# Designs tried in a protein design run: peptides against a protein of PDB entry 3WG5. Part 17

Target 1, 218 residues: chain A of PDB entry 3WG5
Amino acid sequence: LAKNIVYVAQIKGQITSYTYDQFDRYITIAEQDNAEAIIIELDTPGGRADAMMNIVQRIQQSKIPVIIYVYPPGASAASAGTYIALGSHLIAMAPGTSIGACRPILGYSQNGSIIEAPPKITNYFIAYIKSLAQESGRNATIAEEFITKDLSLTPEEALKYGVIEVVARDINELLKKSNGMKTKIPVNGRYVTLNFTNVEVRYLAPSFKDKLISYITD
Target 2, 218 residues: chain A of PDB entry 3WG5 as posed
Amino acid sequence: LAKNIVYVAQIKGQITSYTYDQFDRYITIAEQDNAEAIIIELDTPGGRADAMMNIVQRIQQSKIPVIIYVYPPGASAASAGTYIALGSHLIAMAPGTSIGACRPILGYSQNGSIIEAPPAITNYFIAYIKSLAQESGRNATIAEEFITKDLSLTPEEALKYGVIEVVARDINELLKKSNGMKTKIPVNGRYVTLNFTNVEVRYLAPSFKDKLISYITD

## One batch from the design tools (peptide; aimed at target 1 L106)

Design b1_p11_7_s2 (made by RFdiffusion4, then SolubleMPNN; from b1_p11_7, 5 letters changed)
Fold by OpenDDE base, seed 2:
Structure b1_p11_7_s2 (fold): chain B 218 residues (1-218), chain C 218 residues (1-218), chain A 11 residues (1-11)
Amino acid sequence: as target 1 above (218 residues)
Amino acid sequence: as target 1 above (218 residues)
Amino acid sequence: AGVELEVLGAS
């Protein structure tokens, strides 16, 4: 029986293999309860490309819709966060958040300068981010420009350009605005129409391990 | 029908979320073929603690024995690699390899100096590495010293102190020496006696994605 | 060095 439950969880900080574990745990809990969806409140400056790809894969394998919500105001889905968002079933942003800046780098030099990725790597991520946008029916040109121009967008711009689906101030507004929307990618092979009529919102807390690893990585 | 097959795969480089994907893929292939075991030729300087923990969990969930083989000569199972080894069904090392140096760090400062982990984090990893050693019937005191003393051991020392099970020059010697050994941790809830009598050795090649990400991470 | 997607917060 489809429970009228929507889970909400927060993922904050750098995208790492631990972030994958958080996504996996949160989605698994929501799947087990046959939730209508899970909303991930995302605030990330970026992180590892490999972890990002695994997270995207985990989202795309979800048995329920995964909504990425760039939240709260002042948060960003920067770099790896943008890829994750583009790989998700729905993207929402709060006013005062940002998305973009997706340039692959080899790291930071001793002086804090970016070590540029070779063209082969850059081209791979261009192809990858464009594929995420295309598969989700989002703006692939802007997705490419997140890399080539290191572009960052406001929620209003991202909505206007078809990068995201919703601008919402809070969970209640998000649920209201996204009610009746179809997922931008399939869930179990089907595009799902979201039904947020009379839903119970359940917040997932970080596990002890989650708190420990965030402490390790912060 | 238990096929007399042993898979061999290589995992080289930093332990990341991609390394998890490699472990998962390799073990899954070997599980699907009901292999007698998989040998992972490991050469790593370390990496991310979160990825390491996920890899350990994946190994411990394996339906077949996973043998970590620190190989070739000159290779190391440093830091994260040591934890992975201690979480595996059998550890082997080639002559001229090393194991240890497991101190958790928060990262590297701009000047390349190590940012020390706070005592709470260090203590967590001490408890974690000791648990891996204890559960596998390996030397928990030395496992702790891999952190507290940042100790590195030769294969001969590691064998002598009961950190590892086998010193072997190559796959053939490893199979010969480990034949009839019991796994140090259970497989599907049972300690398995390895049977390497008349086995076919199959080498797993990196996927295209594996090559791409290794290129990206190197 | 693993490909990092730029971490904007590592100022």
Scores: peptide ipSAE 0.106, ipTM 0.381, DockQ to the pose 0.118
OpenDDE base, seeds 1, 3, 4, 5: peptide ipSAE 0.102, 0.063, 0.065, 0.078; ipTM 0.371, 0.355, 0.352, 0.329; seeds 3, 4, 5 fail the geometry check

Design b1_p11_7_s3 (made by RFdiffusion4, then SolubleMPNN; from b1_p11_7, 4 letters changed)
Fold by OpenDDE base, seed 4:
Structure b1_p11_7_s3 (fold): chain B 218 residues (1-218), chain C 218 residues (1-218), chain A 11 residues (1-11)
Amino acid sequence: as target 1 above (218 residues)
Amino acid sequence: as target 1 above (218 residues)
Amino acid sequence: AGVELPVLGAS
C-alpha cells in the first residue's frame, strides 16, 4: 500500500509577511503531493497581527491537515504563535515548550518598554482569539486569558485545559499520538481523521529566501 | 568658520523594526558629529505602527533637527510615513511626491483585500495623528482626514494646508528654503532655528544589514 | 511578551 506522506517543515522567528510566505510555500508543497498532513515545527516569540491572521486563514484554507508543533524543547508559540496554533487543525507541543502570552502591544519603545495597545485593540484580539478557540473546539476561556492575564502555559497545562491536543517529544511520537485524532477544524469542509499508520516523513528545507530572512532577523 | 555638517540619508520601503534601526543609526551618527541637522530622504508606502511610533519617538528624542524629506519625485510618505513626517522637526517634499493615506488596516487577506481595522483602532490613530500635528504646529484637521478620508496630498496642497513646511526639488533647494526656519518641534527642549548658510552635506550609506534587508523586502 | 501590531498601509 502506497505510503502516505507527512511533511515536516520548520518555521522559526518573528511572524511576518515572510513567515506567511513560508507557511504558504510549505502547505502548498504538501497539498500538491496530497500529503496526509503537514507538521509545522513552530518556534516564535510573536510578530505581526496581519501576518498572523493571514497565516491562520491560509491554514484554514489548506487542502490537507496542518499540524502546528511547538518544537523543539525551549521553543514557544508565543503571541501570534498561539493564534496560529489555535487556528490550526491540530496543536502539539514538545515538553519544555510554551504557548500563550497573547496580549497585543503596539511595540517597544526605545528604552525597551512595551507600548500598550489601547483597550479597543485588546478587545478586538480577545474576540478574535476566542473565536479561534471556539471554532477549533479549544478552551476559549483560556484563550481569553492568554490576553487578559498574559498567560503562558506548559504543554501539560495546555493539554489539561483543552488548548492543545498532543504532547510529544518528537515527530515519531507526535505521529503515533495523533494517529486517529480528528482535526479540530475542517479540512475542505470536513473534519479529518488523521491516519499516520503507514507514513513517509518528508522534511522540507527553507528556501534560500527563507534562510536569508532568518539570518537578517537573528 | 567651521562648516556645519548636514547629513543626508535615505530610508526607502516598508516601515519595520529594521527601519527603526536605520533611523536610529543615521540620527545617532549625525548626533555624534554634532550635525546642524540630518535630512532623511523618505520613500515609504507605510508599514508597522509600532515601528512608526518608535521612529517618531526616536526623532523627538534627537539631539539635532531631523528633517523628513519625501524624495525623490515619485516617492511618498504614505501611511506610517505621514506619521513619521508629522513627528519630525521639519517636513519637506519634492514635487511629484505624496503624503497621507493614513487609514490603519490589520493587513491584507490572501486575496489581496484589506483587512479593515476596527473603529477602535482607527480612532486611536486619529487621536495619535492629531496629536502629532498639534505638537508640531501642523494642521490637525487634515491629519485626521488622512485617516477618515484616506486623504493624500501633493506637496503644494500639503504646504498650503500647513501640513508641511517646504517644497524643494533637491537637497540644495531644501537647505536654501529651510534656512532660518524654526523646527516645528523642540530639539532638546528648544525650538531650533536652522542655519544652513555654511554647510557641508554628508551622505550616509546604508549599512550592509540595511542593504540586505532592502534586498529581501523587495 | 507577545507582540501583535496593527499595520498602517496605504489603500
Scores: peptide ipSAE 0.063, ipTM 0.385, DockQ to the pose 0.788
OpenDDE base, seeds 1, 2, 3, 5: peptide ipSAE 0.049, 0.033, 0.042, 0.028; ipTM 0.332, 0.313, 0.352, 0.310; seeds 1, 2, 5 fail the geometry check

Design b1_p11_7_s4 (made by RFdiffusion4, then SolubleMPNN; from b1_p11_7, 6 letters changed; failed a check: a repeat of another design)
Amino acid sequence: SGVELEVLGAS

Design b1_p11_8 (made by RFdiffusion4)
Pose (drawn by RFdiffusion4):
Structure b1_p11_8 (pose): chain A 218 residues (1-218), chain B 218 residues (1-218), chain P 11 residues (1-11)
Amino acid sequence: as target 2 above (218 residues)
Amino acid sequence: as target 2 above (218 residues)
Amino acid sequence: VTFFPITFPTV
């Protein structure tokens, strides 16, 4: 009961309804165990707007800070993952990862051709991504360009431009660098200082169902 | 005189990429065997827009008539399934089935809440559903109400209002009543008269991949 | 009933 606990979970692949269930399951475990924070290792090339919005909402309502960590090297928080990142308490990127490219689309034709959205819906997602950035004090100008210019950024660029808070190789370095940082959004109405000294790290294994469903969608 | 071959397939559940694959697989089989028609027993609550549009497109390119049959009793062709029906050569409904209810939403939230669709998406789908109805000679005024009023119809109501062509209890009654009917959209440029005199019915089983994905869904 | 119109491109 007198411990400092950080949960680490993994989320890989297309952001779908099932991805929401994962976020909710992992975050719920951390909440019920009074964790200082949960670190989500995120690698997503794309996903659905509805599941993305539900995840952002679940993060906003989280009773503990949610740190989105674009990991491992070569991972991306592209498309839906970018919103999830902008909607969270702190963003960390591992070296060689990517963030951005968030243009909303109606989807893919028989060809694999891109089915664009009506111009106005593009404006809707611009307003939504600007809102997430402003609510978290992040660079909304660059966030808008994730859509309008299909802008993508490396870790160092994302840090310079004020989109993320940490560049870290691993969980230990992430804890060291983010220790003492305020969350970019509140936890239950208050902005919180992260206390990662003398912390117990607990890894949450993805379930059989997680790995299988992810593989199938792949 | 001649022996006419009719294929029957079942398509159930949410409309997704796998559903497009089912439509493509079943239709290709019927085309290669020079079938008079393929009948799809459709039961769907809804699904994704891109896959629905890809299915409508696949049906437009079909070299043989595609008959959408809302079957069994209790089944529906709601939301995305309505567009598939309106985009097909002939629509049949079994007693106690439903069609319509197509108001687009961005999706569902955590607590039973619904994420509203911006007006541009709504107007986009109004134009699209009116277009499918106009191209097939079905009631465009009522088709719009599937969206603007979330209108849902019984089979008897759907026939009366000119949205569908046939009300049938089974495959036997469907072939009997639809024999001699012109298709509502062309097959390769010409409107085909359906010949169901002297008919061999062939049932297509769902593949291993089909069964697995649906068991996981159940 | 469900209907899902928007998604994001796969990178």

Design b1_p11_8_s1 (made by RFdiffusion4, then SolubleMPNN; from b1_p11_8, 5 letters changed)
Fold by OpenDDE base, seed 5:
Structure b1_p11_8_s1 (fold): chain B 218 residues (1-218), chain C 218 residues (1-218), chain A 11 residues (1-11)
Amino acid sequence: as target 1 above (218 residues)
Amino acid sequence: as target 1 above (218 residues)
Amino acid sequence: TVFEPITFETK
């Protein structure tokens, strides 16, 4: 019986248009091979809102399930990473990771202080993050509080509050726990039941360009 | 005789993945209408290196000539904007604009000081900007000095040093001066001679999303 | 943060 393929790829560092390129490349490879899913091991402090929105859109347009896995222990899906997770087909977190802290900022001042986003921008992202949560059947109140309270959650809290679907130590536990789960958003207009029985795990290495970009942004 | 179409679109503010989306949208519209060219009125202080590289790649993949026009007077193609310009089919500047200042930075510190890029990153972008200049037959030495000396040039200097092709006050003067010029990079594998005789100028307005994103990043 | 400061802003 032809083994279903699950791809695993890592995205680490700031969310930028390079991160978009990484997401697009990884998802495209997995789509081309008709993979059962792709798992993105995500570790990000945040990044650009525009890149984030493009990544969310790319995930939503995926022909296969895209699972965001906040990994390894010590990793975070902070700021832009939280939006990306909320836009994905399934969210998993490893023990000792975090999610949240989504307040938009304009940047850093010349004294390194955060330049606060104007209320209009903050309100836009409140509406946006709530839409992602609502579309995925996740906790829209907590999604709003990721901005309004700059809230960060543990995996256990995020699971408890209905922000995420899985807490898993590793890929094997993730596959085991998510097997038989339905995607939280549609894949090609359908909610898909994940089938991780008899799967081959394939790791996608970052390209030389990806490594260089991550090195440039780290 | 069916008038050839020239599109004009504005891109203002920070270079981000939203800026990529703007470039992609504008170029795609002009490609779909088989335009003679698109002119991008560019005013940017810089932005993300990754978004910049994606924009350059999108321009290089364009089915039509993409003209970067640093406009209006007082505008700049600074940092990422210079790379984008060097990646384009033709560069124009209005009087009173600037180009250059391309030193990569990691960001701003908590005291607002620039976090300098490590030498490895700086050297990568030196190689990259030199490649753009070489590929377009523009001054690669000055392109390097945009980084190593953080050099900024006036339109007159940029023209004199062979960084740009046109100094023009407005779109009409740009069309007049660039008529009969060959693109500095290929369009679909061919260097194209611009034909701005008997053209209709069409302005592309930013989408509501573009306006919102620019408002978010401004 | 959703808006990281642009790492490549000109001075």
Scores: peptide ipSAE 0.023, ipTM 0.276, DockQ to the pose 0.281
OpenDDE base, seeds 1, 2, 3, 4: peptide ipSAE 0.034, 0.022, 0.021, 0.025; ipTM 0.273, 0.303, 0.257, 0.302; seeds 1, 2, 3, 4 fail the geometry check

Design b1_p11_8_s2 (made by RFdiffusion4, then SolubleMPNN; from b1_p11_8, 3 letters changed)
Fold by OpenDDE base, seed 1:
Structure b1_p11_8_s2 (fold): chain B 218 residues (1-218), chain C 218 residues (1-218), chain A 11 residues (1-11)
Amino acid sequence: as target 1 above (218 residues)
Amino acid sequence: as target 1 above (218 residues)
Amino acid sequence: TVFEPITFPTV
């Protein structure tokens, strides 16, 4: 039985192998405590596709609901962040955040120009992002357009178009609005109805290693 | 004499040599028309330091006021974008945008870890960003903290701390609030009082090349 | 494959 505990953790910056380790650590802690959910306050410009895919997989394997919350205002779930969000059990956004811009690239040239991904890679990620949207009952057309048009959405647009589930100003509003919602993907093969009645909110801080790597990666 | 014309252009994405070309093109068009100002709606996660420095220089050489407007909500003037903003004649932010996170890096490792800049480079950019802040009469301590603490600010914080001049929801509010303000840096050696009384707003679209490169860089 | 990272690479 889930305890009336909700974990909140922050993940900020580029999506890397280390970001995977952060997700894994945070989710594992919340799983060990049999939390009702974990909320990840996500602010990312994107990052590595491999790390992103591993993070999505880790979320999908979670024993508890993982809520991606694009927070604070000014934050983004850009690029890889959108995939992660679309792979999660619930997406929330704070007003003044963004989601989208998911076009894959190979990297940057020496002159700072983006090296385009070949159509094969782009098409792979189109299929992948559409799959995430479909599996979660979210707008797969918009998910595709996050790549094909490099679309970015406001929280209001994302909610309106069925990309996300909640717009909330803070954790308390998020908990209030998401209480009684079903997860958009299964937890251990079952859709969970979120129970945020009389919850204890526990904040997870970045580890020292997390801070150090963020310091190095920032 | 400046015409009662204000240009508005968007610059989105990474700061590259091409972003310099966009700035140069947009400013040149507005200069040619002897516009009262150009407003650049900036949304950038950062980019290349060389391109950033060239953009700052191009702004400083502008014959007309260049207003950096962090817009729309959810946009950021992150990293290189903050330097560009601090180098501009006026900074505005929309509610729900961000500014800061200016720590220089060498790049990313193969595993997606950030390669830290050596202290020599970090110190160079500390000096540079402080210079931009000082020259514009903005908060040089906060400018330094954008690097040393990788600080990011909300519009309200940035305004409060004297990093920016305007918080505005849209172009009309920006024009209204900035009317009668002095530029924070000189235009052709003189501080200009902005005159947005009875202005015509002209929007500049990305060139086809701009769209193509953005498409490639996105 | 990289998704657009916030970067301030020094030149």
Scores: peptide ipSAE 0.023, ipTM 0.311, DockQ to the pose 0.205
OpenDDE base, seeds 2, 3, 4, 5: peptide ipSAE 0.026, 0.076, 0.039, 0.107; ipTM 0.299, 0.398, 0.349, 0.365; seeds 2, 3, 4, 5 fail the geometry check

Design b1_p11_8_s3 (made by RFdiffusion4, then SolubleMPNN; from b1_p11_8, 6 letters changed)
Fold by OpenDDE base, seed 2:
Structure b1_p11_8_s3 (fold): chain B 218 residues (1-218), chain C 218 residues (1-218), chain A 11 residues (1-11)
Amino acid sequence: as target 1 above (218 residues)
Amino acid sequence: as target 1 above (218 residues)
Amino acid sequence: TVFYPLTFETK
């Protein structure tokens, strides 16, 4: 039987316009090869809201399932990472990872204190994060609380509350647990059943440019 | 005679991944209509290096001439804006605008002081900005000094030093002065002679999303 | 964990 290809790529660090280019490049490679899915091993403390929104849109426009995997243990899908995960076709988390803390901020003041976003911006992101949760059949109330309470959840809590779909220790367990799951959002207008019975895992490496910009922006 | 279409769109504020989406959308509209060119009225204090590099690449991949116009009076193509301009098919500046100040920084410390980029990063951007200047037939020495001396130039200085091609007060004067000029970089592998003799100017408005993200990121 | 705007802000 011809093996279905599953791509695995890593995106680590701050969510920036470069992170968008990484997502776009990795998803495009997987699309071109008609992969069963791409798994993005995500570890981010957050980043730019605009980059996040573009990444979410790129994921939603993917011709194949995009699985956000918060990995390795100790990684987080914090802030922008939560929005990206909630915008994806499937969310997985490794044990010891976290998701949440989505309150928008304008930046840091000269004394290092967080400059809170004005209510209009906070309310916009509340509406946005709730829409992502609702569209993906995930817990919109918890998604709101990621902003309003700056809530962060464990994988077990996120699974329990219906924020994520899989807790997996590694790619093999992720493939095993997600096999036969439907995507939480459509792929080209259709909910896809993941088929990981006969898969070849292909790892995508960051480009030299990717390594350089990651080094500059981190 | 069928009128050549010239699109004019505004990009204002910080260069982000959203700014990339604005460039991509505006250039794509102009490409679809086989416009003679698009003029981007640029006013930016700078932004993300990754977003800037993606914008430069998108401009270089354009099927039509992309003219960066630093506009209105009081606007700047500062930092990332200079790189974008140097990567474009033609640079114009309005009187009272500025270009330069391209030193890469890692950010601001908790006391508001600039965290300088390490020498490796500074040297990378020196090489990058010089390549953009050389590829576009512009002053690579001044481009380097935009980083090393944090130099900012007036339109008159930038024109005099061969950094830009046009000083124009408005779109009408820009069209008049740039008519018959060759693009400083190729359009689809060929240097194009701009033909603004029989033009209709079409203004592109920011999307509702564009307005919102601009409001959030500014 | 908050949106760090890595802006290349001009001085």
Scores: peptide ipSAE 0.035, ipTM 0.298, DockQ to the pose 0.249
OpenDDE base, seeds 1, 3, 4, 5: peptide ipSAE 0.024, 0.029, 0.027, 0.046; ipTM 0.260, 0.321, 0.318, 0.299; seeds 1, 3, 4, 5 fail the geometry check

Design b1_p11_8_s4 (made by RFdiffusion4, then SolubleMPNN; from b1_p11_8, 4 letters changed)
Fold by OpenDDE base, seed 4:
Formats: structure tokens, C-alpha cells, sequence
Structure b1_p11_8_s4 (fold): chain B 218 residues (1-218), chain C 218 residues (1-218), chain A 11 residues (1-11)
């Protein structure tokens, strides 16, 4: 019986249009192979809202389940990362990671101080993040507090509050714990039960472009 | 006498395709107003190599001088930021900032460890960074060492080694110190003498898009 | 080059 494939890819750093391209590429590869799922190991402090929204949309349009895994230990799904996670089919976190801190800002001033978002913008993102939480059956109250309180949660807290679905130390534990779970949002209009009983894990390397880019930016 | 305009804009965070768009937008605005220069307050840990190269190219194609200012204190022009700086018409740094750490990597492994670039890629970027340094009359040996030693320099060291042109605490000091300096690379095929004797400083805010994006990613 | 996570703290 052909083993179901689970792809694993890393997305690290700021959420940008390039991060969108990474998501799109990774998901597309996994879609092409009719993978059981793709796990995105996410470590981000945040990023661009448009890119974030596009990424969320790309995840929602995925033909396969997209699992956000806040990994490795010390990683975060901060701000845009939280939105992306909340827009995904399943969220996992490794111990020692964090999620939240979603207060929108307009940017940083010259002195590095935060330029606050006007209430209109803040409220827009409150509505948006709550929508993502609601659509995925996750805690919309906490999602709001990610903004209003700039709340950050541990994996255990996030699990407890119904923000995330899995706490896992590694991919193997993630696969084990998420096996048989239903996606929190639909895949092609249907909630899918994850099947990780007999899977081949394939790691996606950065593209040559990604490597070149990372090489020059790292 | 119409005051010469100097634009100031901030670019913070990872160098990506979006960062390219920011550079392009900022420079375009300043070009449209025939500004004396644009100062980009840069704070980046690095980013994508393709985006970096495009940014360098966009700077080199600028109709006006583009001054990279590593600012505020605590900021860095790390990796891609170093390349961008070296590709610019003038580099300034605030005290307490850094430049360098350009060793290219292929990315991060699942455990967060660095995936080393193969020698071919490393050597490519050695050649590239040295070219930028040479083209701008900056220290190509140190530029190489930014890669080979993963060297990071203080503003004072960077100035001493001929990597940068100005150490300045703020925009006013930068303008004062850089007044009468020639650009380190041509503007429209000519080295330009900066005129900051009677300038109006205009700060560019993030676009509504940038704000929305920052708001969602911050 | 190490993308230090630019904490663009997203919202």
C-alpha cells in the first residue's frame, strides 16, 4: 500500500511576500503529490499583514491539510504567525514555543518605538483574528486578547484555551497525536480526518532560490 | 530658494520581496520630488539574497542618492543589510549599531541549526560582496571577512576600516557630516556631491499597505 | 544570511 506522504517544511523569519511564495511552493509540492498533509515548522516574530492574509488564504485554498507546527523549541508564532496558525487546518506547538502577541502596529518610529495602529485598524484585525478563530473552532476570546492584551501563550496554555490542537516535542509525536484528528477548517469544502498511521515523512528543502536568498540574507 | 528635500524612511526587519517594494516605493517618491537624497534608516538581521540583489540594483538605478543609515542604536545591517549598505551611495551608522555577519547559509534545519552554504555559493557571495565594496571604493578585504570570518563591526570600526562613511547619532548629525561628501557610487552615471546645507527633512510613513501589513505582522 | 526574525511583530 503506497505510504501516505507527509511533507515537512520550515518557514522561519518575517512574514512577507516571500514567505507567501514559500508557503505557496511548499503547499503546491505537497498538493502535487497528494500528500496526506504538509507540516510547516513555523518560527516567526510576525510580518506583513497583506502577506499574512494571502498566506491564510493560500492555506485555506490548499487541497491538502496544512499543519502549522511552532518549532523548534524557542520558536514563536508571533503576530502574523498567530493569524497564519489560526488560519490553518491544525496547530501544533513544541514545548518552549509561544503564540500570540498580535497587537497591530503601524510600524516603528525612527527611535525604534512602536507606531500604534489607530483603533480602526486594531478593530479590523480584532474582527479578522476572531473570524479565523471562529472559523476554525478555536478560542475567539483569546484570539481577541492576543491583540487587546498583546497576550502570548505557552503551548500548554494555548492548548488549554483551545487555541491550538497539539503539543508535541517533535514531528513523530506530532504525527502520533494528530493522527485521527479532524482538520479545524475544511479541505476542499470538507473536514478531513488526518491519517498518520503509515506515512512517509518527506522534508522539503528550501528551493535553490530560497537557498540563494537565505544565503544572501542570512 | 526652494529647500532641497531629504527624505527619511525606515526599513526594518528581514530583507524580502516586500522590502524591495518598500525600497522601490521610498526611492520612487524621493525621485519624483527630485529630492537631494533619501536616507533609509535600516535595521535588518538579513534576508533573501534575490531581494537583496534587487534592492541593490534598485539603489544603483536610483535617480537620487540613497543613503543607508543603520539606525536606531541597537540596529544592525546584518548580512543582506551589509550588502545593501555596500551597494548604496553612502553608509552611515549610529553608535551602538553593527554591520557585517554576512556568512551565507542555506537556511536553518529543523532543530534551528544553520545549514551551511556550499563553497560554491559562499564563494559567489564573496565575489559579489567584494564587487560591491570595490565599486563603492569601500574595503573589499573586510567585505570578504564579513563572510569568511562572519565578522561584525561597530560603527567606529566600520568607519576605521573604510566600510562606511559616517558615524552619526541622529539624522541631523548625519546630514551635517555627510554634507559635501561625494556619493560612493554614481547617480545617473555621475558621482554626486551631497548638499545638505539647506534641506527640508521629510519623513515617509509606511504606505497604508505597509501600515496594514505591519499592523498585521507586528 | 541569517534572517534574524525581524520581529515585524505582526499584529
Amino acid sequence: as target 1 above (218 residues)
Amino acid sequence: as target 1 above (218 residues)
Amino acid sequence: TVFEPITFKTV
Scores: peptide ipSAE 0.026, ipTM 0.290, DockQ to the pose 0.273; fails the geometry check
OpenDDE base, seeds 1, 2, 3, 5: peptide ipSAE 0.022, 0.023, 0.022, 0.025; ipTM 0.278, 0.260, 0.273, 0.257; seeds 1, 2, 3, 5 fail the geometry check

## One batch from the design tools (peptide; aimed at target 1 R48 L106, target 1 (a further copy) I121)

Design b1_p12_1 (made by RFdiffusion4)
Pose (drawn by RFdiffusion4):
Structure b1_p12_1 (pose): chain A 218 residues (1-218), chain B 218 residues (1-218), chain P 12 residues (1-12)
Amino acid sequence: as target 2 above (218 residues)
Amino acid sequence: as target 2 above (218 residues)
Amino acid sequence: VTSITPITFPTV
């Protein structure tokens, strides 16, 4: 009961309805165990707007800070993952990862051709991504360009431009650097200072169902 | 005189990429065997827009008539399934089935809440559903109400209002009533008259991949 | 009844 606990979970692949269930399951475990924070290792090339918005909402309502960590090296928080990141308490990127490229699309034709969205829906997602950035005090100008210019950024660029808060190689370095940082959004109405000294790290294994479903969608 | 071959397939559940694959697989089989028609027993609550548009496109390119049959009793062709029906060569409904209810939403939230669709998406789908209805000679005024009023229809109501062509209990009654009917959209440029005199019915089983994906869904 | 989900994001 008198411990400082950080949960670490993994989320890989297309952001779907099932991805929401994962976020909810992992975050719920951390909440019920009074965790200082949960670190989500995120690698997503794309996903659905409805599951992305549900995840952002679940993070906004989280009773504990949610740290989105673009990891491992070569991972991306592209498309839906970018909104999830902008909608969270703190963003960390591992070296060689990517963030951005969030243009909303209606989807993919028989060819694999891109089916663009009506111009106005592009404006809707611009307003939504600007809102997430402003609510978290992040660079909304660059966030808008994730859509309008299909802008993508390396870790160092994302840090310089004020989109993320940490560049870290691993969980330990992430804890060291983010220790003492305020969350970019509130936890239950208060902005919180992260206390990662003398912390127990607990890893949440992805279930059989997680790995299988992810593989199939792949 | 001649033996006419009719294929029958079942397509159930949410409309997704796997559903497009089912439509493409079943239609290709019927095309290669020079079938008179393929009948799809459709039961769907809804699904994704890009896959629905890809299915409508696949049906437009079909070298043989595609008959959408809302079957069994209790089934529906709601949301995305309505567009598939309106985009097909002939629509049949079994007693106690439903068609319509197509108001687009960005999706469902955590607590039963619904994420509203911006007006541009709504107007986009109004134009698209009116277009499918106009191209097939079906009631565009009523088709719009599938969206603007979330209108849903019984089979008897759907026939009366000119949205569908046939009300049938089974495959036997469907072939009997639809024999001699012209298709509502062309097959390769010409509107084909359906010849169901002297008919061999062939049932297509769902593949291993089909069954697995749906068991996981159940 | 499930409503249509019109928007997705590109896969990178």

